# Peptides against a protein of PDB entry 7UQJ, part 3

Target 1, 160 residues: chain A of PDB entry 7UQJ
Amino acid sequence: PELYQNFNITPPRGVLFHGPPGTGKTLMARALAASCSSDERKITFFMRKGADILSKWVGEAERQLRLLFEEAKKHQPSIIFFDEIDGLAPVRSSKQEQIHASIVSTLLALMDGMDNRGQVIVIGATNRPDAVDPALRRPGRFDREFYFPLPDVKARFKIL

## One batch from the design tools (peptide; made by RFdiffusion4, then SolubleMPNN)

Design b1_p21_1_s1
Fold by OpenDDE base, seed 3:
Structure b1_p21_1_s1 (fold): chain B 160 residues (1-160), chain C 160 residues (1-160), chain D 160 residues (1-160), chain A 21 residues (1-21)
Amino acid sequence: as target 1 above (160 residues)
Amino acid sequence: as target 1 above (160 residues)
Amino acid sequence: as target 1 above (160 residues)
Amino acid sequence: RIERRYSDETVEAARAAAAAA
């Protein structure tokens, strides 16, 4: 919220963090949540793994997504972080199409249903942006993407 | 390697990064790898996900671990980073015990077989240190543990 | 200290994190401090802003630096993180030279006075490494530098 | 409800890590 206000930029509804594993995507999402929190305005941070939603709630993934978005709305301003979102909304491949299509459709509808006032930000993190359904990467959804490059090999992290 | 020599500290063979998801464990490991690289002494960074070794190489996980350690030895000084190491070396639970026990035993043997000169550092990252086999957390293996707490609630994120 | 001890890496006396604002320098420093803490060996993390030391303690900045290093030594292993260190140790520019030179000299002496056992690590973060006095960037001081590049310009625009 | 506030410095660092990434 405040981040977006300082730059006069309309808060994206969805931001995709993508890049190689271990580039700090999840850390950045947490840091964003914390940065946006002031004493006056606490941001509630919701974190879920995409694969965990599918694995823990076989047959209830859609309901769990709805509940997550409702809880995020109830605790506005809030950030929903989906770690490994490619596990939740894989590109439509032939064999498990119907269940995945339903989850993707639910996530699309939930993102489209968010008020333009940006009190709920959705951050998706993936190591494979090409494995995320392109429908999620359209305007009004994950319309913003952050590439997390590998820290340049030349960037000698001198912590050691 | 050289950094370890200057402080007369025996280089740990293994370091366990543990803490809640998205606390920067993987980013820290990459930062460490990059930091250890000098113009004179490039550190080679090997990154593997524990779950990927099990999933991509069903029945070859032990061989892949051996190859990884050999390649790390060939490219000394090197860092091997295992992301989600609890996925590679889960605590011995009753039902899939034999395959998991073999992988754990192989990883233990590989860590024990590293020369005390510490030219290969192994970093394991986990969200659940309690889910990592306690045998890996013994002296000479992952004998050093780093807790990545959630940045304290009181720590107001000043990214902005 | 513990991060460096746990990695058996000769803790640099000082590490400079540099890069554009909002590149994760302070988060990395906190993650380092947190990572260095084990159950057996808690690392004490001291955080100070360079500008705050100058602004809050006009005429006592040197004393506050000495007290900070003494407190860090008392609570070994410890990390001292200077955020915006360019505000504390600006490159010698003409007009306020004497006070700044004294603070830089004090910081240099404090860093040089740290035991080579590295129980106190100093991390400086800056958005302007060119604005940090080159004397601080010499061996035995901030002898290690981490560039925190911007997430690729395409990446930056999508959080905002 | 993990109201985890993070310090302004930790957020600057995360932006700096994001900007470094």
Scores: peptide ipSAE 0.000, ipTM 0.365, DockQ to the pose 0.087; fails the geometry check
Fold by OpenDDE base, seed 2:
Structure b1_p21_1_s1 (fold): chain B 160 residues (1-160), chain C 160 residues (1-160), chain D 160 residues (1-160), chain A 21 residues (1-21)
Amino acid sequence: as target 1 above (160 residues)
Amino acid sequence: as target 1 above (160 residues)
Amino acid sequence: as target 1 above (160 residues)
Amino acid sequence: RIERRYSDETVEAARAAAAAA
């Protein structure tokens, strides 16, 4: 959030962090939230797991997403971080339960409904970018993707 | 790794990375694994999720842990990283299924059975250190704990 | 730190973190510094920017480096982190001002003069490893290098 | 530029983690 202001860059609405498990996607999102916070401007960081939204809120997931975005807007500047977002918005399959389709549709609508004037950034983290619904990866949503490669193992063991 | 030699500290067999979700525990473990590898000395990195060991290997989790430790010993120097280790070895409760108690007991035995001469490091990552069985946090097991705090903003400005 | 002992690897005096800007080099260096601190053994972390040593201390940079290494030795175990080390020790060119050559020579001498018995680790971070004087990358200095790959470049510029 | 500014706490944690490792 403040990184964009600090860099005079218009924040994307959505950023997809993708890469193998444990490449620091979630760390980076938190790192962004904290680095964007100044003494004058604290950023509110909201974290959710994609699978938790589906499993904990069966039948209320859409409402929980709406409340999350409202709270993020109320506490702007804010970051919403979805860990394991492929669990929330899997690729649309003909076998996709209507519930999952509704949740994805709600997330799409919430991301589309974010005015660029809102200082709310959405970060999705996934180990499987191709398992995220392509509709979420379109312009105005998670339209910026960051690959978190496995750190070169040979290099890291040389420091330690 | 090399920092312990620089500091004349005996390396623990087990290291617990704890802290809020997305503080970089898994990234650090992978970073450690990569940083300890030289061109002359490649370290083998094994990653498992605690919940995956329980869910994918119902009734075989103990065997899978044994195989993992054997493979790590065969490919030493090695790191075994358990992400979400609280999912593998939750605090023993009177309501804990015998299966979970058996898995914890197997992990304890495997960590105790590691010769200090073995170049196998075990890293556990958890968001809930108090949800990890205290038996795993004893000397000779995960006896070194690293807190991964939420990135404090003031601190980051001092690092960068 | 302890990972080197766990892997029976002699700790380097110097570690070079290299990779594109914002790959987490500085973060990792600081993460290493605090990870080496136990309740019994606090590690002192010294951070300097390469360009700051040149710009803030015109004509005193060599003295500041000496003082930094003395202080690090006094407060051992310690980590000295040089962010943007390519600013401190650019590749030797025929056009390199004598001042820069003197600073590089001082840093070389300080790294060479560290007894392996001294619990002082030097970490250099650079976005341009090829812009670091090759003399610093020799055995006994920054002889271990860690690549911090870009998360997909196009994406990073969009988050930034 | 996403400077991966890690908090003092994350740095302290990662330091603690790298010290333990």
Scores: peptide ipSAE 0.000, ipTM 0.353, DockQ to the pose 0.039; fails the geometry check
Fold by OpenDDE base, seed 1:
Structure b1_p21_1_s1 (fold): chain B 160 residues (1-160), chain C 160 residues (1-160), chain D 160 residues (1-160), chain A 21 residues (1-21)
Amino acid sequence: as target 1 above (160 residues)
Amino acid sequence: as target 1 above (160 residues)
Amino acid sequence: as target 1 above (160 residues)
Amino acid sequence: RIERRYSDETVEAARAAAAAA
C-alpha cells in the first residue's frame, strides 16, 4: 500500500519505463527505490537485464525468475527492475523463440501471481515498447507505462 | 545541409564519440538528435549496439546494416547511432574475426555509399577508439572524433 | 602517492564501488579519473567489464588481465576500473566455475603483486558485493568499499 | 486495453514527487 502511495500511482503490478536508451530509465527506477527508502523503511532493489536472463541463465531462467520474485517478496518493500526487458522478446530464430516464450510465460505467471497487496513493484525498462510482448503490457502486469522522453537538450547540458 | 550546419561542423559522414563509458556519448548522440529536431523538422534517431549487430544478427548482420542505412535515408534527416562500435572489432578468434571483418567491411561500404548531400549522420560511440578498425576512422567515414572527457567531478556530483 | 592523496584516502590497492546499478559507480570511477587528471598529470583510465573478461577472452582472460595491469603500470598514474566485477563470480555451471576461479585467482595475484607505491588504483564496481569473491575484499585488494546509495532523487532529477 | 500511458506531465509529477521525497 504505502509504496504505491509514495509513487502517487494506483498500484500497478508492473510499470513499464519506455523511451530511448540513456533517458535515465534505469536511473529513475533507482531514484524511485532511493526516494521511497527511508531510514525506517528500506526498499530492496533487485535488478536484472533481459538479455542476461536469456544469456546467463540458459535453462535456468525460469527458476531464476521465480527465485527473484520470491526474494523480492521476502524483502518487501521491494522493486524488481528489469532493464532491457525487450531483450526477453524473441529473436528471429525458432529455438530462441521457444526459450523466449517460456521465459516470458514465466514472467507473466509470476506477475499474475503477485498479490496486489504486496509492496513489490516490478519496473520494466525498454527502448522498444512495441517489441515487448503485448501480454506483458496487459492489465495486472506492466499496465502502467511511463515514457521517458529524451531529456531535452537543457537537461542534457546539465550532465555535460 | 541544415543538420550539419546545426552541428557547426563540415558534414562528416560519421562522427566518432569516444571516451570513457558513462560520459554521456549515448546521451549526447540523443541530445544532438533532439536539439536538431524542431517541431518542423524531426530527426529520426536510429540506434544499434555493436555487440547486438554481431550477436543478434549472426548471418544477417550485413543485411540488417543495409536495411538500417536504407531506412535512415528514407527517414532523413536522421542519425544512425552505433553504440559500442568497438564491439564490431574482431575478438581474437579466427571465426569471429572473419564475421567481424565482413560486418566492418559492410559498414565501410555503407558509409562510403552515403551521399554527402544526405541528411544522415552516423555517430559511433566507443570507449576504445584504438579498438575501432582504423578503416572506419578514415576520411569520409568516422572522420571526426569527439572526445567525451569524463565530466569533471563538479558535473558528476550533480549526478550523485 | 599523490593519486591516493587526491582521493583523501589511505592508499588501498583496490576500491570496491558497490551499490545498486546506475548509481553512478561507473560514472564516479570516471569522475575520479577526470578530477585527478590535471593538464600536467593525466590519469589513464582503463575499463573492463567482468562479464567481458569471461565472455570475450575465453582462454586468454588471465593473459588479458596481466596485460591490463602491465599497461596500467606503464601508464601510471592510472585507474583500472572493473565494471560489474561480480560478473567474474561463478555462474552455477562447473565449467564456468573453474574458469571463473582461475580468472579471480589471477586478479588476486595481480592485486597482491601491485606495489602500493604505484599510482595505480583498481576500482571494482558491483551491484552485488556479496557475490564478489570474499578473497577480493580482503586487505590489500578491494579493501575499501564505497557504497553508492541510490543517488538521491534530487541528484537524479538533474539528469532528467 | 486500458493502456494507462502516463502523460509526460505525470512522469514529471512522479519525478517531482520522487524528488520531493
Scores: peptide ipSAE 0.000, ipTM 0.290, DockQ to the pose 0.025; fails the geometry check

Design b1_p21_1_s1
Fold by OpenDDE base, seed 5:
Structure b1_p21_1_s1 (fold): chain B 160 residues (1-160), chain C 160 residues (1-160), chain D 160 residues (1-160), chain A 21 residues (1-21)
Amino acid sequence: as target 1 above (160 residues)
Amino acid sequence: as target 1 above (160 residues)
Amino acid sequence: as target 1 above (160 residues)
Amino acid sequence: RIERRYSDETVEAARAAAAAA
């Protein structure tokens, strides 16, 4: 409840952070996790990079995603942060390797399988929301998007 | 000597920084390099990304690793920082490409070949220590591990 | 004009930021973009990772590069920042996949095709300038290089 | 000679972005 209230999201929604790299998407995700953590209620924060899931777990990426979601559920309240999620779930094209299609399909199923009562938030960060498979941007998945613009000089003084 | 004292490491040990992405592993490695650098003793800091060694140097990754260690020895005292080292040295599986096995084998040999008197520290950063080849986590290689937890709210006020 | 004056670059030159990872190349590129942005003149900052262009856009990377340069021209004054550009434009070897050669060729053509009047700056960041295709380091492309050394203790106290 | 002409403002802003990080 509080976790989703803090994000102003109705479960089981994912949040897409998009904007230029190093606009603080990863930092914000951590900051949110830390802000939602109290002495009584520690938020477990899981992070994976999209490209790492593809490259490091060839033929096991689907299993590792399943394990990640299971572990996140076990350690709820939790945040799963996918950095560079467009590396995990690139737009489905006829030229995509079957492995990418399987990983995307697994992530879709895991997002859809999140119990409405589960205190697991999924945050995806991307520099290219248009490079993320549109199926992930549907309601019940990454259905909220936050744009991280480059800080202008004025915005810098507000982050200080 | 002083370099290893500053890291509280017994040579020729590698240090594994592990924890969620953007917990400051890379920042800490640089901070350590900078804090160990004095006017009298400049620490040379080498950094490579694991995935970059695999992708950018197809069929030369082993040679590039050898050159990196030679250059680090030549410029001692030095730090070799491998960011995303689990991309360079993923766990040996029957499904891993022979190229990954060769790179891991080369890195093992280079870690083992570090002269106990050499002022070269190797820092590996990973988000998944369990995805790093266990052979790299043995004594004389990455035998010290530092966990980088997510900053809690209390930790944030110390970073601000 | 002002954008190029601020970078002290003659258009249509690209700037290569090179140095150890996390020496602040990405941070500097953003800081430069923000410092060049005024209330009257907002700099549009585009960022792409080299590896992401290769992995996320298999068979469309060339088109995505073209679109990026068109969008940057449309939103001028603008900065295109390629993080890990050595992932996009690795040195041409006989072992490079034809896809990498095509992407490099496209980037070369886009750099060459930048109108001298276009207020588009291209910044490439790499940890390995020697891993960047030498054709990109020629005049009219990435013909200015800035080395980002590790901060020494004295530099740290200026950044701290 | 790479003159590190970082304006104090750019350094401070990089510092702020690093401290905010």
Scores: peptide ipSAE 0.000, ipTM 0.268, DockQ to the pose 0.023; fails the geometry check

## One batch from the design tools (peptide; made by RFdiffusion4, then SolubleMPNN)

Design b1_p29_1_s3 (from b1_p29_1, 17 letters changed)
Fold by OpenDDE base, seed 4:
Structure b1_p29_1_s3 (fold): chain B 160 residues (1-160), chain C 160 residues (1-160), chain D 160 residues (1-160), chain A 29 residues (1-29)
Amino acid sequence: as target 1 above (160 residues)
Amino acid sequence: as target 1 above (160 residues)
Amino acid sequence: as target 1 above (160 residues)
Amino acid sequence: EKEEEERRKREEIEKEAAEAREKALEEAE
């Protein structure tokens, strides 16, 4: 929050971290939470794994998402980090899973219901940005995307 | 590179990265691969997710592990990163899945079959080190463990 | 270790990790320390924050740096990680702070006094590489630099 | 000059990461 307040950057409601697995998406989300936390303002960091919300909360995933957003709003400034968000919000074009469609619709509604002035940032991490529902990648949702290259590429960049 | 040359540290065949999700285990494995790569010597980084090897390769997981280790040996120096290794190699005390026991036995044999002089490092990442088969945590396998604390704890570690 | 033995890369006395806050610099330093530790040889990881050395040790910062390097040498193999090194070693062209100039000169001398065969690596992390004294970025000091891009930049790298 | 050199290094980083993605996509097909 303060990071964005200080930079006069309109905080994206959502930031999508994508890249090959292990490029540091989850680390970055946590490091952002830590860097935005001060002694005066602690950022509450909520983390959920997309696949875990589906597998652990079969039939309750929508309720768990609602509760997560309510907790994040109650404990603002906060970051909600969805690790492997492609597991929670797969592309709607996958005809098979009505259950996924309802969870995605709930997540969309929760992101749209956030005040632009809210001190809640949603960070999604995925290895497959194309497997994330395009509706989540629209303005007012995950409207900023950040690629995490393989460290081989990162390391080559520095040795040069 | 020389950090280890200077340390005369016998390279662990395996390093277990553990800690809460999003603490940067996967980033670290990749960044190690990167920092070890030079213009003259590229490290080949192999990544597999434990659950994916089980789910995608039902009945072929053992063969896929063998192929992975052969590829890693062929393309050495290399890093094999197992993300969520607790999904591939759960504790054997879970009596139910004969398939898991066979995959774990194959992984154990592949790790034991690595030359101590081999240019192959195996990195396992887990959020649940206690869910990883203790046989993988023995000397000559994942004999080194690194805890990735939450950023809040990491930040506290700096202030102390 | 072997990865680095295989690469025959001359150890930089210092590695500068730079990039926007929260890009994982601190995590990377810790995980390098971790991956370099073995059962037979534990790498001692020393961490200091540049601003903390100045603020906590006003008038003793030089002594604390000397002690830190002595401890690191005594406990080698070791990594000294300076987080926010721009807070410890600001550009000398900032006319105002004679105190900073003395601390920077001490750090330069300590880095120059390290044996090239020493099992001590110094890692600096900064969000502002241009705020780090150029003298620290010379050969035999922080002679290798590693950029940690923002996830945005990292993410743009993959979508292109 | 330094800001332009840092910009060029960032642009090179961007380009190599784009190339690495194309290659990773080609290897995944």
Scores: peptide ipSAE 0.000, ipTM 0.195, DockQ to the pose 0.033; fails the geometry check
Fold by OpenDDE base, seed 2:
Structure b1_p29_1_s3 (fold): chain B 160 residues (1-160), chain C 160 residues (1-160), chain D 160 residues (1-160), chain A 29 residues (1-29)
Amino acid sequence: as target 1 above (160 residues)
Amino acid sequence: as target 1 above (160 residues)
Amino acid sequence: as target 1 above (160 residues)
Amino acid sequence: EKEEEERRKREEIEKEAAEAREKALEEAE
């Protein structure tokens, strides 16, 4: 709530940052987290990579997601940033359906279980918003989507 | 050196951030400074406005630049960020040539005097890269230029 | 209205972004502008620098402000972003009082003349909120203030 | 071919820049 009072934003449960690689999604998420943190009110920033949750925690990914959301609630106001969220919650494709479906279902349940009064914001970043399960992009979840254009490639290459 | 090792970038002595106003040049410089600082290794971030150096320190601008670079060296690893550097080192235009020329010359000498082994990075930000003295944009000075496009308004619109 | 309906915030007529230089005020304003624009509903983002309005338009600053607000109304939903607004509307100090007072008065009148039903949001950015005329910081004008901390290098370090 | 090679180089540099930024973000955590 209050994190967004400082930004004149109704706390979305989730915000999807999308756009080509290296468009500043992660940086903006961090910069937002930073900008919302006052000396009086530190925002806890949790960052997880979608692919890392799947690869490192095969069979425990659901538990890790639950723990992450519990920790974020405990340390509210908080931001949970999922980088490469399409790696965690790809569009349900047949071959790895069951494991992905359960992780997606758990994430959906966690997003739905967030009280709108909760000071936990979820930011997902992806290069492929259309590769994110549409169920995550529904109202009350990642209902706000944020396109990060390619900085004209010339521009960013000179920056990074 | 090491500041850019974290970014897989060969440390330029100077980096020119250019692009329209509000493209995040200053924020990126601060975010870079922040991102490169570990709990073990704090990067000291020095920020000066080009116009402020000229307006506040008429006749002392050269001394202030020297002191800034000395302080940055003393507190290395450091970033010196010149916001609106076109205000400090405009293209040599005839009418205020002598004062501007001396300040530019001092900045050039300070940039050239930075050992590549130094942990001092200079970032200049401008809305008008072509209004910056070409001598500053040469190799060994602001040799890397970073265009900050307007977030295509559409595209950063989907970011927040 | 609707820009803030998406953010469940009663639209302030004006929002003051304040904090040290390079804390991302301008970027955030652009990003906010950006975020509030859908493919269906483009927000027009107007950016002006306070000092530029004073310096470029001596004697016409009031007219330029009126034109800016008219254009913003014509292209609503819109955001008017005043960067360095303390340069446009400094605290009334005795020596340049008359010109500054008239510009401030015009800006106040324009802010007060905004129908709360208007889809025009005004964002002012300053490094010195206390250098902004207190009349602008009153309810119905820049009534919401957003502190952009320095990413305390620590705070952005924890976030970045 | 040259445009595709330039595109591939751009994609590689963008990936490398993304990875470098990510690494910088990970090292800042």
Scores: peptide ipSAE 0.000, ipTM 0.244, DockQ to the pose 0.052
Fold by OpenDDE base, seed 3:
Structure b1_p29_1_s3 (fold): chain B 160 residues (1-160), chain C 160 residues (1-160), chain D 160 residues (1-160), chain A 29 residues (1-29)
Amino acid sequence: as target 1 above (160 residues)
Amino acid sequence: as target 1 above (160 residues)
Amino acid sequence: as target 1 above (160 residues)
Amino acid sequence: EKEEEERRKREEIEKEAAEAREKALEEAE
């Protein structure tokens, strides 16, 4: 509730941050985690990379996802940030199908299993929203999208 | 409308970014300007420094502010980012009163004069939110605030 | 010269952006590229991921690095941004040695071969500066480091 | 063991961040 109230928006289960690389997706996710935190109530921020879930957790990706969501639920209010979620949940029609299908199905089930009253937000970041399985972009999952475009070329950050 | 729709939020007239120097306020303002841009619709980003409005535009600050807001309105959707807005709009009780009073009054009027249907967001950044005139922090002006806390002390952004 | 003059600093060959994930390293690199760009002179921004150089360019990583540096030199002024450079250039003593040794050696040679008068900046981003080969952190390579710490938990980005 | 080591590292980072905040607050006063 409160985590979502801080966003002044209908509580999404999932938010897709998409846009070119280095557009602040991960920074924004952390800034959101920060923004929802108080001295009395820290937001627990979980970060995973989509590619890491495939490569580091070969054969355990589904288990690691379950553990991640359980831990996020245990540490409410929380944000689960999937960086490069297109690496975790590529479009099912891509030739890399079989390993991804179970992971995607697990992520779908975990997002569907989230109680809307829960204080867990899932943020997926991708440079390629169209490379994310469309099933993840449906209502009750990543049903809100935020585009992160390139900082304009005129933007002189004189970081003195 | 669309600028604000991209935020999925109630359209603020103004957002105050506050926090210690180097906390990413300006970066975030640009990332937001970015995030509200699409390939079809670029967000126009205007940046001004509060101190520059006083020092570079001595006797013309009010005119320059008006022109800035007109230009932002002309180039909708747009973001006006005031960096170091405490330099523009110090607390009225500070001894630097007289020159600031007119500028603050002009900025107040410009923010009040923004149509909530307009696609102009004003972002003020300050290291000292309490040094910003409280009148600017009222509803219809900088009525939303974002704290940008220090990066952990080991963070030498030696932008050398 | 001019690219480096915009930084107001002795021209680094390389800058290491290090800090926890989502601290704005990639965003800052882009903001720097933007800041050094004008309407008359756009900074060319090259981005590569360390892991991609290993995984996507198996057996061609050295060639791809050479091509990248040549292209950056051709399109001066330019920034080469290596995201997750620890994935490209892990510490030589790490068990993943053999494939990395040639890539690291190539990157070292490319950075050493950069003319300090050239308008090419190399930015490496890592979450683990100590996982980057120490040879890359020596003078004439990534000899400047910028820590990007976590936004403090108090930072309510009410991106309302 | 690995989870406990990651937890300890997080607690250490958090403690250093807290001490650094206190010091920055004391210097501002």
Scores: peptide ipSAE 0.000, ipTM 0.197, DockQ to the pose 0.063; fails the geometry check

